# Ledger of designs, part 187: peptides against a protein of PDB entry 4U39

Target 1, 302 residues: chain A of PDB entry 4U39
Amino acid sequence: SIKVIGVGGGGNNAVNRMIENEVQGVEYIAVNTDAQALNLSKAEVKMQIGAKLTRGLGAGANPEVGKKAAEESKEQIEEALKGADMVFVTAGMGGGTGTGAAPVIAQIAKDLGALTVGVVTRPFTFEGRKRQLQAAGGISAMKEAVDTLIVIPNDRILEIVDKNTPMLEAFREADNVLRQGVQGISDLIATPGLINLDFADVKTIMSNKGSALMGIGIATGENRAAEAAKKAISSPLLEAAIDGAQGVLMNITGGTNLSLYEVQEAADIVASASDQDVNMIFGSVINENLKDEIVVTVIATG

## One batch from the design tools (peptide; made by RFdiffusion4, then SolubleMPNN)

Design b2_p28_2_s2 (from b2_p28_2, 10 letters changed)
Fold by OpenDDE base, seed 1:
Structure b2_p28_2_s2 (fold): chain B 302 residues (1-302), chain A 28 residues (1-28)
Amino acid sequence: as target 1 above (302 residues)
Amino acid sequence: MTLLEKIREFFEKNKDKPLPLVAFLPGN
């Protein structure tokens, strides 16, 4: 089974966005120290952590409180994650709960033998230096606790949105990028039509790989597959080129009009930008909600 | 085989299969 655990406010916003987008084949768990915020979660499983420590009042933007809250609730977290083959831990780094609890939760998942993938955001620069410093500490702790860590630099989201985008929409886009990171992987595993892919292959690409980079490309029109693939490999979210990666996961999502030719065209472009000896998982996904759009997600590991 | 050759071989072998299609291509 695949479990997605949202940790703190940002992680739970991302989980809500995943549920709203009907991401299939995964179980959702919402974790928070704030009981009121947790009640707003759409997740089937809601877990308040650190009830004794925080009394449901949240972590006060202190990562040490988030850490201790997860440690207090270790047994509950273990029970919720038990039997998962794969665990996605999603959080907005820089806050109290997400920054402190996400590494603890990730370590619990890993200790249970799950393939543990972190999908986290770095805060926007405008959120201030304190959040950036807290996020750096949380990301460092996440790297030690996960098999693969996808770090989304929120400042790079500002390069892919309109300059007039309101701050609230920039946060929504961050939640959406977190969704795309989780869904881009989970759909490749959970979607029927797998050819020569088992869970051991996913482990080969994602186990003990450390940091990973994600690129996203969206396009429409006659050359939409090629354009989406080119945008993905040159995405502002990629802090480095994918040619140094040991593993590549590629998701090509389109509507019912997605052709095999378009999938091949996109795969050829990503492969041409990758190392020739890379381990690659590629897959196509049909999303009936997509009209003329193709979305290419590339995750480079190692 | 290069990654490109592996992809081309995969698509040739699976040209009659419907989407969705997911594959693992191991490196050399």
Scores: peptide ipSAE 0.519, ipTM 0.941, DockQ to the pose 0.862
Fold by OpenDDE base, seed 2:
Structure b2_p28_2_s2 (fold): chain B 302 residues (1-302), chain A 28 residues (1-28)
Amino acid sequence: as target 1 above (302 residues)
Amino acid sequence: MTLLEKIREFFEKNKDKPLPLVAFLPGN
C-alpha cells in the first residue's frame, strides 16, 4: 500500500489538493498539532499529534514543539503507517509542526521498512530569515530520515508564475507542485498498465538516494509532448541539470487523446538530456481532466 | 546499447499496445 502523510499546515494543504484532484491508489493521512486546522482536512485519516504537549493549539511556529509532538504520538504514527510499502511525507518547511514532526514521521516510516519519500518545500524568501533557517534544519533532518528527498524551492515557483500573481496564488502553486511531486511517482506505481512496474524497480531507483530534483513541463498544441518534455528538463525547479543523476523517473500524463508517439517523443527528449547509464522509469498516465494538455514530470535521483 | 536505443527498442516492441504503459530501463 501507498500512504501519503501531510504534516502541518502546508502538508495538509497539499494533501487536500491531491484529494481534490482525485489522485488514486493512495491512502491519505493528515497530521497536525492544531486541532482546528486538522478538522479542515479532507483526508480520511486525521491524526492530532502532541495533544498533551500543545493541547491542540499548534506548535507556535517552533520546530522543537513539532518534533516533541511527533515523539509523544509515536505509537499512533506507527499504527497508522503499519503495513505501508511506500510512504510519502509532505510538508512545508519553515513552520513549527511540518519542520519538526515531518523528520520524526519519516524516520518512523523508514524504521517500519517502508520506502520513504519526502516531498517538501523551502519557504519563499519573503517569509523571512527565521523561516529559511528553520527550513534548513528541517531539510537536514529529513535527509537522514528518508530514502529520497524532493525539495521544492518556492522562490523558483515565482519564475514560473506571472509577476503580478498574488501571494495566496503563489502558495497555492507551491501546494500544486507538492501534489505533482507525489502524484508523479504514485501514478507510476498505482495506475494499472499493460506493462506494470515492479515495486522492486522503484526501490532500485529511490532507496538511499538522498536529495532528488524535480522538473515539470506543461504544454498544449501539435508539439505538446516535445514542448512539455523540454520545459520539464529546463524547469526552474531544477537546481542542477539531470545529466548527473543516477536515476530518472519520468511521468507523461495526458488526456484520452495521448498517443504512443507523443510518449516516445517526450521520452526521447528526457533520455537525450540524461546520462547514458541512468536507471530510468518512464510511464504514461491517462487523466481525462487534462483534455489537450500534456504534463511531463521528471524526478532525478542520485 | 544507449539509453535512447533502449527506449526506441521498447517502443518498437510495444507499438501495438494501448496506453497506459510503464517501463523500467536499467542502466548499463
Scores: peptide ipSAE 0.512, ipTM 0.939, DockQ to the pose 0.855
Fold by OpenDDE base, seed 5:
Structure b2_p28_2_s2 (fold): chain B 302 residues (1-302), chain A 28 residues (1-28)
Amino acid sequence: as target 1 above (302 residues)
Amino acid sequence: MTLLEKIREFFEKNKDKPLPLVAFLPGN
């Protein structure tokens, strides 16, 4: 089974966005120290952590409180994660609960033998230096606790949105990018029609790979597959070129009109930008909510 | 075999299969 755990406010917003987009084949768990915020979660499983420590009042933007809250609730987290083959831990780094609890939850998942993938954001520069420093500590702890860590630099989201985008919409886009990171991988594993792919192959690409980079491309029109693939490999979210990666995961999502030719065209473009000896997983996904749009997600590991 | 050659071979072998398709192409 695949489990997605949203940790703290940003992680839970991302999980809500996943549920709203009908991400299939995963179980959702919302984790928070704030009981009021947790009540707004759409997840089937809602877990308040650190109830004794925080009394449901949240972590006060302190990562140490988030850490201790997860440690207090270790047994409950273990029970919720038991039997998972793969665990996604999603959070906004820089806050109290997400920054402190996400590494603890990730370590619990890893200790249970699950393939553990972190998908986290760095705060925007405008959120202030304190949040950046807290995020750096949380990201460092996540790297030790996960098999693969996708870090989304929120400042790079400002390069893919309109310059007049309100701050609130920039946060919504960050939640959407978190969604795309989780969904981009989970859809490949949960989609029927696997050819020469087992869970051991996923482990080969993602186990003990450390930091990963993600690129996203979206396009419409006659050359939509090629344009989406080119946008993905040149995405501002990629802090480096994908040609140095040991593994590449590629998701090509389209509507019911997605053709095998378009899938091949996108795959050829991503492959041409990759190392010749890379381990590659590629997949097509049909989303009936996409009419004329193609979304290409590329994740480079290693 | 290069990655591009592996992809081309995969699509040639599976050209008559419906979407969705997911595959693993191991490196050399």
Scores: peptide ipSAE 0.520, ipTM 0.940, DockQ to the pose 0.856
Fold by OpenDDE base, seed 4:
Structure b2_p28_2_s2 (fold): chain B 302 residues (1-302), chain A 28 residues (1-28)
Amino acid sequence: as target 1 above (302 residues)
Amino acid sequence: MTLLEKIREFFEKNKDKPLPLVAFLPGN
């Protein structure tokens, strides 16, 4: 089974976005120290952590409170994660709950033997230096607690959105990028039509890989597959080229008009930008909500 | 085989299959 855990405000917003986009084949768990915020989650499983410590009033933007809250609720977290083959831990770093609790939750998942993938954001520079410093500590702790950590640099989202994008929309886009990071992987595993892919292959690419990079490309028109793939491998979200990666996961999502030729064209472009000896998982996904768009998600590991 | 050759082989073998298709291509 695949479980997605949203931790704190940003993680829970991402989980809500996943549910709204009907991400299939996953169980959703919302975790928070703020009971009021948790009640707004769309997840089937809602877990308040640190009830004694925080009284449901949140972590006060203190990562140490988030950490202690997860530690207080360890047994409850273990029970919720029991039997998972894969666990996605998603959070916005820089806050209290997400920054402090996500590494603890990730470690619990890993200790249970789940393939543990972190998908987290760095705060925008405009959120201030304190959040950046707290996020750096949380990311460092996540690296030790996960098999693979995808870190989304929110400032790079500003390069892929319109310059006039309101601050609120930039946060929504960060939530959407978190969604894309989880969905880009989960769809490859949960979608029917697997050819020569098992869960051991996913483990080969993702187990003990440390930091991973994610690129996203979206395009329409006659060359949409090629354009989307080119955008993905040159994505501002990629802090480095993918040519040094030991593993690549590629998701090519399109509407019902997605052709095998388009899938191959996109795969050829990503492969041409990758090492010749890379382990690659590639998949095509049909999303009926996509009309003329192709979305290429590339995750480079190792 | 190169990665590109593996991809081409995969698509040739599966050209008559409907989407979705997902595959693992191990490195050398």
Scores: peptide ipSAE 0.527, ipTM 0.941, DockQ to the pose 0.856

Design b2_p28_2_s3 (from b2_p28_2, 11 letters changed)
Fold by OpenDDE base, seed 1:
Structure b2_p28_2_s3 (fold): chain B 302 residues (1-302), chain A 28 residues (1-28)
Amino acid sequence: as target 1 above (302 residues)
Amino acid sequence: MSILERIKKFFEEHRDEPLPLVAFLPGN
């Protein structure tokens, strides 16, 4: 089974966005120290952590409170994660609960033997230096606790949105990019069109790989597959080129008119930017809500 | 085989494969 855990406000917003987008084949768990915020979660499983420590009032933007809250609730977290083959831990880093609790939850998942993937955001620069410093500490702790860590630099989201995008929409886009990171992987595992992929292959690409990079490209029109793939491998979200990666996961999502030729064309472009000896998982996903759009998600590991 | 060659070979072998399709192409 695949479990997605949203940790704190940002993680829970991302989980809500995943549920709203009908991401299939995963179980959702919302974790928070704030009981009021947790009640707004759409997740089937809602877990308040650190009830004794925080009395449901949240972590007060203190990562140490988030950490202690997860430690207090360790047994509950273990029970919620039990039997998972794969665990996604998603959080907005820089806050109290997400920054402090996400590494603890990730370590619990890893200790249970689950393939543990972190999908987290760095705060925007405008959120202030304190959040950046807290996020850096949380990301460092996440690296030690996960098999693969996808770090989304929120400042790079500003390069892919309109310059007039309101601050609230920039946060929504961060939630959407978190969704795309989780869904980009989970769809490859949950999709029925598996030719030669098993969960051991996913482990080969993602186990003990440390930091991973994610690129996203979206395009329409006649050359949409090629354009989307080119945008993905040159995505502002990529902090480096993918040519040194030991593994690549590629998701090509289109409407019912997605062709095998378009899948090949996109795969060739991503491969051309990859190491010749790369381990690649590529998959196509049909989303009936996409009309003429193709979305290419590339995750580079190792 | 390079990743490009592996992809080419895969699609040559799976020309009539319906979508959705997910595959693993292991490195050398």
Scores: peptide ipSAE 0.609, ipTM 0.956, DockQ to the pose 0.845
Fold by OpenDDE base, seed 5:
Structure b2_p28_2_s3 (fold): chain B 302 residues (1-302), chain A 28 residues (1-28)
Amino acid sequence: as target 1 above (302 residues)
Amino acid sequence: MSILERIKKFFEEHRDEPLPLVAFLPGN
């Protein structure tokens, strides 16, 4: 089974966005120290952590409170994660609950023997230096606790949105990028039509790989597959080129008109930007809500 | 075999495969 655990406000917003986009084949868990915020979650499983410590009033933007809250609730977290083959831990770094609790939850998942993938954001520079410093500490702790860590630099989202985008919309886009990171991987595992992929192959690419990079491209029109793939490998979300990556995960999502030729064309472009000896998983996904759009997600590991 | 050659070989062998499909192309 695949479980997605959203930790704190940003993680729970991302999980809500996943549920709204009908991400299939995963179980959702919402974790928070704030009981009122947790009640707004759409997740089937809602877990309040650190009830004794915080009394449901949240972590007060203190990562140490978030950490202690997860430690207090360790047994409940273990029970909720038990039997998962894969666990996604998603959070916005820089806050209290997400920054402190996400590494603890990730370690619990890893200790249970699940393939543990972190998908987290760095705060925007405008959120201030304190949040950036807290996020750096949380990311360092996440890197030790996960098999693969995808870090989304929120400042790079500002390069792909309009200059006049309101701050609230920039946060919504960050939640959407978190969704795309989780969905980009989970769809490859949950989609019927596996030719030669098993879960051991996913483990080969993602186990103990440390930091991973993610690129996203969207396009329409006659050359949509090629354009989407080119946008993905040149995505502002990529802090580096993917040419040194030992593993690549590629998701090609289109409507019912997606062709095998378009899948090959996109795969060739991503491969041309990759190491010659790369381990590659590529998958096509059909989303009936996509009319003429193709979405290419690339995750580079190693 | 390079990744480009592996992709080419895969699609030559799977020309009639319906979508959706997911595949693993291991490195050398």
Scores: peptide ipSAE 0.596, ipTM 0.954, DockQ to the pose 0.839
Fold by OpenDDE base, seed 2:
Structure b2_p28_2_s3 (fold): chain B 302 residues (1-302), chain A 28 residues (1-28)
Amino acid sequence: as target 1 above (302 residues)
Amino acid sequence: MSILERIKKFFEEHRDEPLPLVAFLPGN
C-alpha cells in the first residue's frame, strides 16, 4: 500500500489538493498539532500529535515543539503507517509542526521498512530569515530520515507564475507542486498498464538516494509532448541539470487523446538530457480532466 | 545500449500497446 502523510499546515494543504484532484491508489493521513486546522483536512485519517504537549493549540512556529509532538505520538504514528510499502511525507518547511514532526514521521516510516519519500517545500524568501533557517534544519533532518528527498524551492515558483500573482496564489501553487511531486511518482506505481515494472524496480531507483530533483512542464497543441518535456528538463524547480542522475522517474499525463507517439517523444527528450546509463521509469497516465494539455513530471535521483 | 536506444527498442517492441503504460528501462 501507498500512504501519503501530510504534516502540519502546508502538508495538509497539499494533501487536500491531492484529494481534490482525485489522486488514485493512495491512502491519505493528515497530521497536525493544531486540532482546529486538522479538522479542515479532507483526509480519511486525521491524527492529532502532541495532544499533551500542545493541548491542540499548535506548535507556535517552533520546530522543537513539532519534533516533541511527533515523539509523544510515536506509537499512534507507527500504527497508522504499519503495513505501508511506500510512504510519502509531505510538509512545508519553516513552520513548527511540519519542520519538526516530518523528520520524526519519516524515520518511523523508514524503521517500519517502507520506502520513504519526502516531498517538502522551502519557504519563500518573503516569509523571512527565521523560516529559512528553520527550514534548513528540517531539510537536513529529513535527508537523514528518508530514502529520497524532493525539495521544492518556493522562490522558483515565482519564476513560473505571473509577476502580479497574489501571495495567497503563490502558496496555492506551492501546494500544487507538492501534489505533482507525490502524484508524479504514485501514478507510476498505482496506474494499470505495468509492462516490466515492479515495486522492486521503484526501490532500486529511490532507496537511499538522498536528494532528488523535480521538474515539471505543461504544454498544449501539436508539439505539446515535446514542449512539455523540454519545459520539464529546463524547469525553474530544478536546482541542477539532470545529466548526472543515476535514476529518472518520468510521468507523462494527458487526456484520452494522448498517443503512444507523444509518450515516446517526451521520453526521448528527457532521456537526451539524462545520463546514457540512467535507470529510467517512464509512465503514461490518462486524466480525463486534461483536454489538450500534457503534463510531464521528471524526478531525478542519484 | 544508451537510454535513447533502449527507449527506441522498447517502442518498436510495444507499438500496439494501449495506454496507460508504465515501463522500466534499466541502465546498463
Scores: peptide ipSAE 0.598, ipTM 0.955, DockQ to the pose 0.842
Fold by OpenDDE base, seed 3:
Structure b2_p28_2_s3 (fold): chain B 302 residues (1-302), chain A 28 residues (1-28)
Amino acid sequence: as target 1 above (302 residues)
Amino acid sequence: MSILERIKKFFEEHRDEPLPLVAFLPGN
């Protein structure tokens, strides 16, 4: 089974976006120290952590409280994650609960033998230096606790949105990018039509790979597959080029008019930007809501 | 084979495969 665990406010917002976008084949768990915020989760499984420590009042933007809250609730987390083959841990770094609890939860998942993938955000620069410093500590702890860590630099989202984008919309876009990171991988595993792919192959690309890069491209029109793929490999979300990557996961999502040729065209472009000896998973997903749009998500590991 | 050659070969062998399709192409 695949489990997605949203940790703290940002992680739970991302999980809500996944549920709203009908991400299939995954179980959702919402984790928070704030009981009121947790009640707003759309996840079937809602877990309050650190009830004794915080009394449901949240972590007060302190990562050490988030950490201790997860440690207090270790047995409950273990039971919720038991039997998962893969666990996605999603969080916004820089806060209390997400920053402190996400590494603890990730380590629990890994210790249970699940393939553990972190998908987290760095805070925007405008959130202040304290959040940036806390996020750096949380990201460091996540790197030790996961098999693969995707870090989304929120400041790069500001390069792809309008300059007049309200702060609230910038946060919504960060939640959406978290969704795309999780969904981009989970769809490849959960979608029917697997050819020469097993879960061991996913492990080959993602186990003990450390930091991964993610790019996203969206396009429409006659060359939409090529344009989406080119946008993905040149995405502002990529902190580096993917040319040195030993593993690549490519998801191409389109409407019912997605063709095998478009899948090949996108795969060729992504592969051309990768190492010649790369291990590549590529997959197509049909989403009837996209109509004429194609979305290409690239995750580069190694 | 390069990854590009592996992709080409895969799609030549799977021309009639319906979507959705997910595949793994291992490196050399």
Scores: peptide ipSAE 0.598, ipTM 0.955, DockQ to the pose 0.843

Design b2_p28_2_s4 (from b2_p28_2, 10 letters changed)
Fold by OpenDDE base, seed 5:
Structure b2_p28_2_s4 (fold): chain B 302 residues (1-302), chain A 28 residues (1-28)
Amino acid sequence: as target 1 above (302 residues)
Amino acid sequence: MSLLERIKEFFEKNKNKPLPLVAYLPGN
């Protein structure tokens, strides 16, 4: 089974976005120290952590409170994660609960033997230096606790949105990028029609790989597959080129009119930007809500 | 075999398979 855990406000917003987009083949768990915020979660499983420590009033933007809250609720987290083959831990770094609790939850998942993937954001620069410093500490702790860590630099989201985009919409886009990171991987595993792929192959590409990079491209029109793939490999979200990666995961999502030719065209473009000896997982996904749009997600590991 | 050659071979072998399709191409 695949479990997605949203940790804190940002993580839970991302999980809500995943549920709204009907991400299939995963179980959702919402974790928070704030009971009121947790009530707004759409997740089937809602877990309040640190009830004794925080009394449901949240972590007060203190990562140490978030950490202690997860430690207080360790047994509950273990029970919720038991039997998972793969666990996604998603959070907005820089806050109290997400920054502190996400590494603890990730470590619990890893200790249970699950393939543990972190998908987290760095704060926008405008959120202030304190949040950036807190996020850096949380990211460092996540690197030790996960098999693969995807870090989304929120400032790079500003390069892919309109310059007049309101601050609130920039946060929504960050939630959407978190969704795309989780969905980009989970769809490849959960989608029927696997060829020569087992879960051991996924483990080979993702186990103990440390930091990973993610690129996203979206396009429409006659050359949509090629354009989406080119946008993905040149995505502002990529802090480096993918040519040094030991593993590449590629998701090509389209509507019912997605062709095998378009899948090959996109794969060839991503391959041309990759190392010749790379381990590659690629997959096509059909989303009926996508009419003429193709979305290419590339994750580079190692 | 290069990655591009591996992809080409895969699609040639699977040209008649319907979508969705997920595959693993191990490195050399």
Scores: peptide ipSAE 0.544, ipTM 0.945, DockQ to the pose 0.847
Fold by OpenDDE base, seed 2:
Structure b2_p28_2_s4 (fold): chain B 302 residues (1-302), chain A 28 residues (1-28)
Amino acid sequence: as target 1 above (302 residues)
Amino acid sequence: MSLLERIKEFFEKNKNKPLPLVAYLPGN
């Protein structure tokens, strides 16, 4: 089984976005220290952590409170994660609950023997230096607690959106990028049409790989597959080129009109930017809601 | 075989398979 855990406000917003987009084949768990915020989650499983410590009033933007809250609720977290083959831990770094609790939850998942993937955001620079410093500490702790960590630099999202984009829309885009990071991987595992991929292959590419890079490209029109792939490998979200990666996971999502030729065209472009000896998982996914759009997600590991 | 050659071979072998399609291409 695949479990997705949203931790704190940002993580739970991402989980809500995943549920709204009907991401299939995963179980959703919402974790928060704030009981009122947790009630707004669409997740089937809702877990309040640190009930004794916080009395449901949240972590007060203090990562140490978030950490202690997860430690208090360790047994409940273990029970919720028991039997998972893979666990995604998603959070917005820089806050109290997400920054403090996400590494603890990730470590619990890893200790249970699950393939543990972190998908987290760095705060925008405009959120202030305190959030950036807290996020750096949380990301460092996540690196030690996960098999693979995808860090989304929110400031790079501002390079993709219009300059006049309201702040609230920038946060929504960050939630959407978190969704794409989780869904980009989970769809490859959960989608029917496996030819020669098993879960052991996923473990080979993702186990103990440390930090991973993610690129996303979206395009429409006659050359949409090539354009989406080119955008993915040159994505502002990539902090480095993918040519040094030991593993690449590629998701090519399109509507019902997605052709095998378009899948090959996109794969060829990503491959041309990759190391010749790279371990590659590629998958096509059909999403009826995309109509004429193609979305290419590339995750580079190692 | 180069990665591009491996991809080409894969699609040639699987040209009649319907989408969705997921595959693993191990490195050399």
Scores: peptide ipSAE 0.549, ipTM 0.946, DockQ to the pose 0.853
Fold by OpenDDE base, seed 3:
Structure b2_p28_2_s4 (fold): chain B 302 residues (1-302), chain A 28 residues (1-28)
Amino acid sequence: as target 1 above (302 residues)
Amino acid sequence: MSLLERIKEFFEKNKNKPLPLVAYLPGN
């Protein structure tokens, strides 16, 4: 089984976006120290952590409180994650709960033997220096606790949105990018039509790989597959080129009109930007909601 | 075989299979 655990406000917002986008084949868990915020989660499983420590009032933007809250609730977290083959831990770094609790939860998942993938954001620069410093500590702790860590630099999202984009919309886009990171991987595993792929192959690409990079491209029109792939490999979200990666996961999602030719065209473009000896998982996904759009997600590991 | 050749071979072998499809191409 695949479990997605959203930790704190940003993680829970991402989980809500996943549920709204009908991400299939995963179980959702929402974790928070704030009981009121947790009640707004769309996840079937809602877990309040650190009830004794915080009394449901949240972590007060203190990562140490988030950490201690997860430690207090360790047994509950273990039970919720039990039997998972793969666990995605998603959070916005820089806050109290997400920053402090996500590494603890990730470590619990890893100790249970699950392939543990972190998908987290760095805060926007406008959120202030304190959040950036807290995020750096949380990311460092996540890196030790996961098999693969995808870090989304939120400031790079500002390069792909209009300069007049309201702050609230920038946060929504960050939530959406978190969704795309999780969904980009989970769809490859959960979607029928596997050819020469098992879960051991996923482990080969993702186990003990440390930091990973993610690129996303979206396009429409006659050359939509090629354009989406080109946008993905040149995505502002990529902090480096993918040509140094030992592994690449590629998701090509389109509507019911997605053709095998378009899948191949996109795969060829990503492959051309990759190392010759790369381990590659590529997959197509049909999403009827995309209509004429193609979305290419590339994750580079190692 | 290059990665591009491996991809080409895969699609030729699977040209009659319906979407969705997911594949693993191990490195050399």
Scores: peptide ipSAE 0.547, ipTM 0.945, DockQ to the pose 0.841
Fold by OpenDDE base, seed 1:
Structure b2_p28_2_s4 (fold): chain B 302 residues (1-302), chain A 28 residues (1-28)
Amino acid sequence: as target 1 above (302 residues)
Amino acid sequence: MSLLERIKEFFEKNKNKPLPLVAYLPGN
């Protein structure tokens, strides 16, 4: 089974976005120290952590409180994650609960033997230096606790949205990018039509790989597959080229009109930007809600 | 085989399979 655990406000916003987008084949868990915020979660499983420590009042933007809250609730977290083959831990770094609790939760998942993938955001620069510093500490702790860590630099989201995009929409886009990171991987595992892929292959590409990079490309029109793939490999979200990666996961999502030729065209483009000896998982996903759009997600590991 | 060759071979072998499809191409 695949479990997605959203930790704190940002993580739970991302989980809500995943549920709203009907991401299939995963179980959702919402974790928070703030009981009121947790009640707004759409997740089937809602877990308040650190009830004794925080009395449901949240972590007060203090990562140490988030950490201690997760430690207090370790047994509950273990029970919720038990039996998972794969665990996605998603959080917005820089806050109290997400920054402090996400590494603890990730470590619990890893100790249970799950393939543990972190998908987290760095705060926008405008959120202030304190959040950036707290996020850096949380990301460092996450790296030690996960098999693969995808870090989304929120400032790079500003490069892929319109310059007039309201701040609230920039946060929504951050939630959406978190969704795309989780869904880009989970769909490759959960979607029917697997050819020569087992979960051991996923483990080969993602186990103990440390930091991973993610690129996203979206396009429409006659050359949409090629354009989407080119955008993905040159995505502002990629802080480096993918040519040094030991593993690549590629998701090509389109509507019912997605062709095998388009999938191949996109794969060829990503391959041309990758090391020739790379381990690659690629897959197509049909999303009936997509009209003429193709979405290419590339995750480079190792 | 290069990655491009591996991809080409995969699509040649699976040209008659419907979408969606997911594949693993191990490195050399």
Scores: peptide ipSAE 0.551, ipTM 0.946, DockQ to the pose 0.865

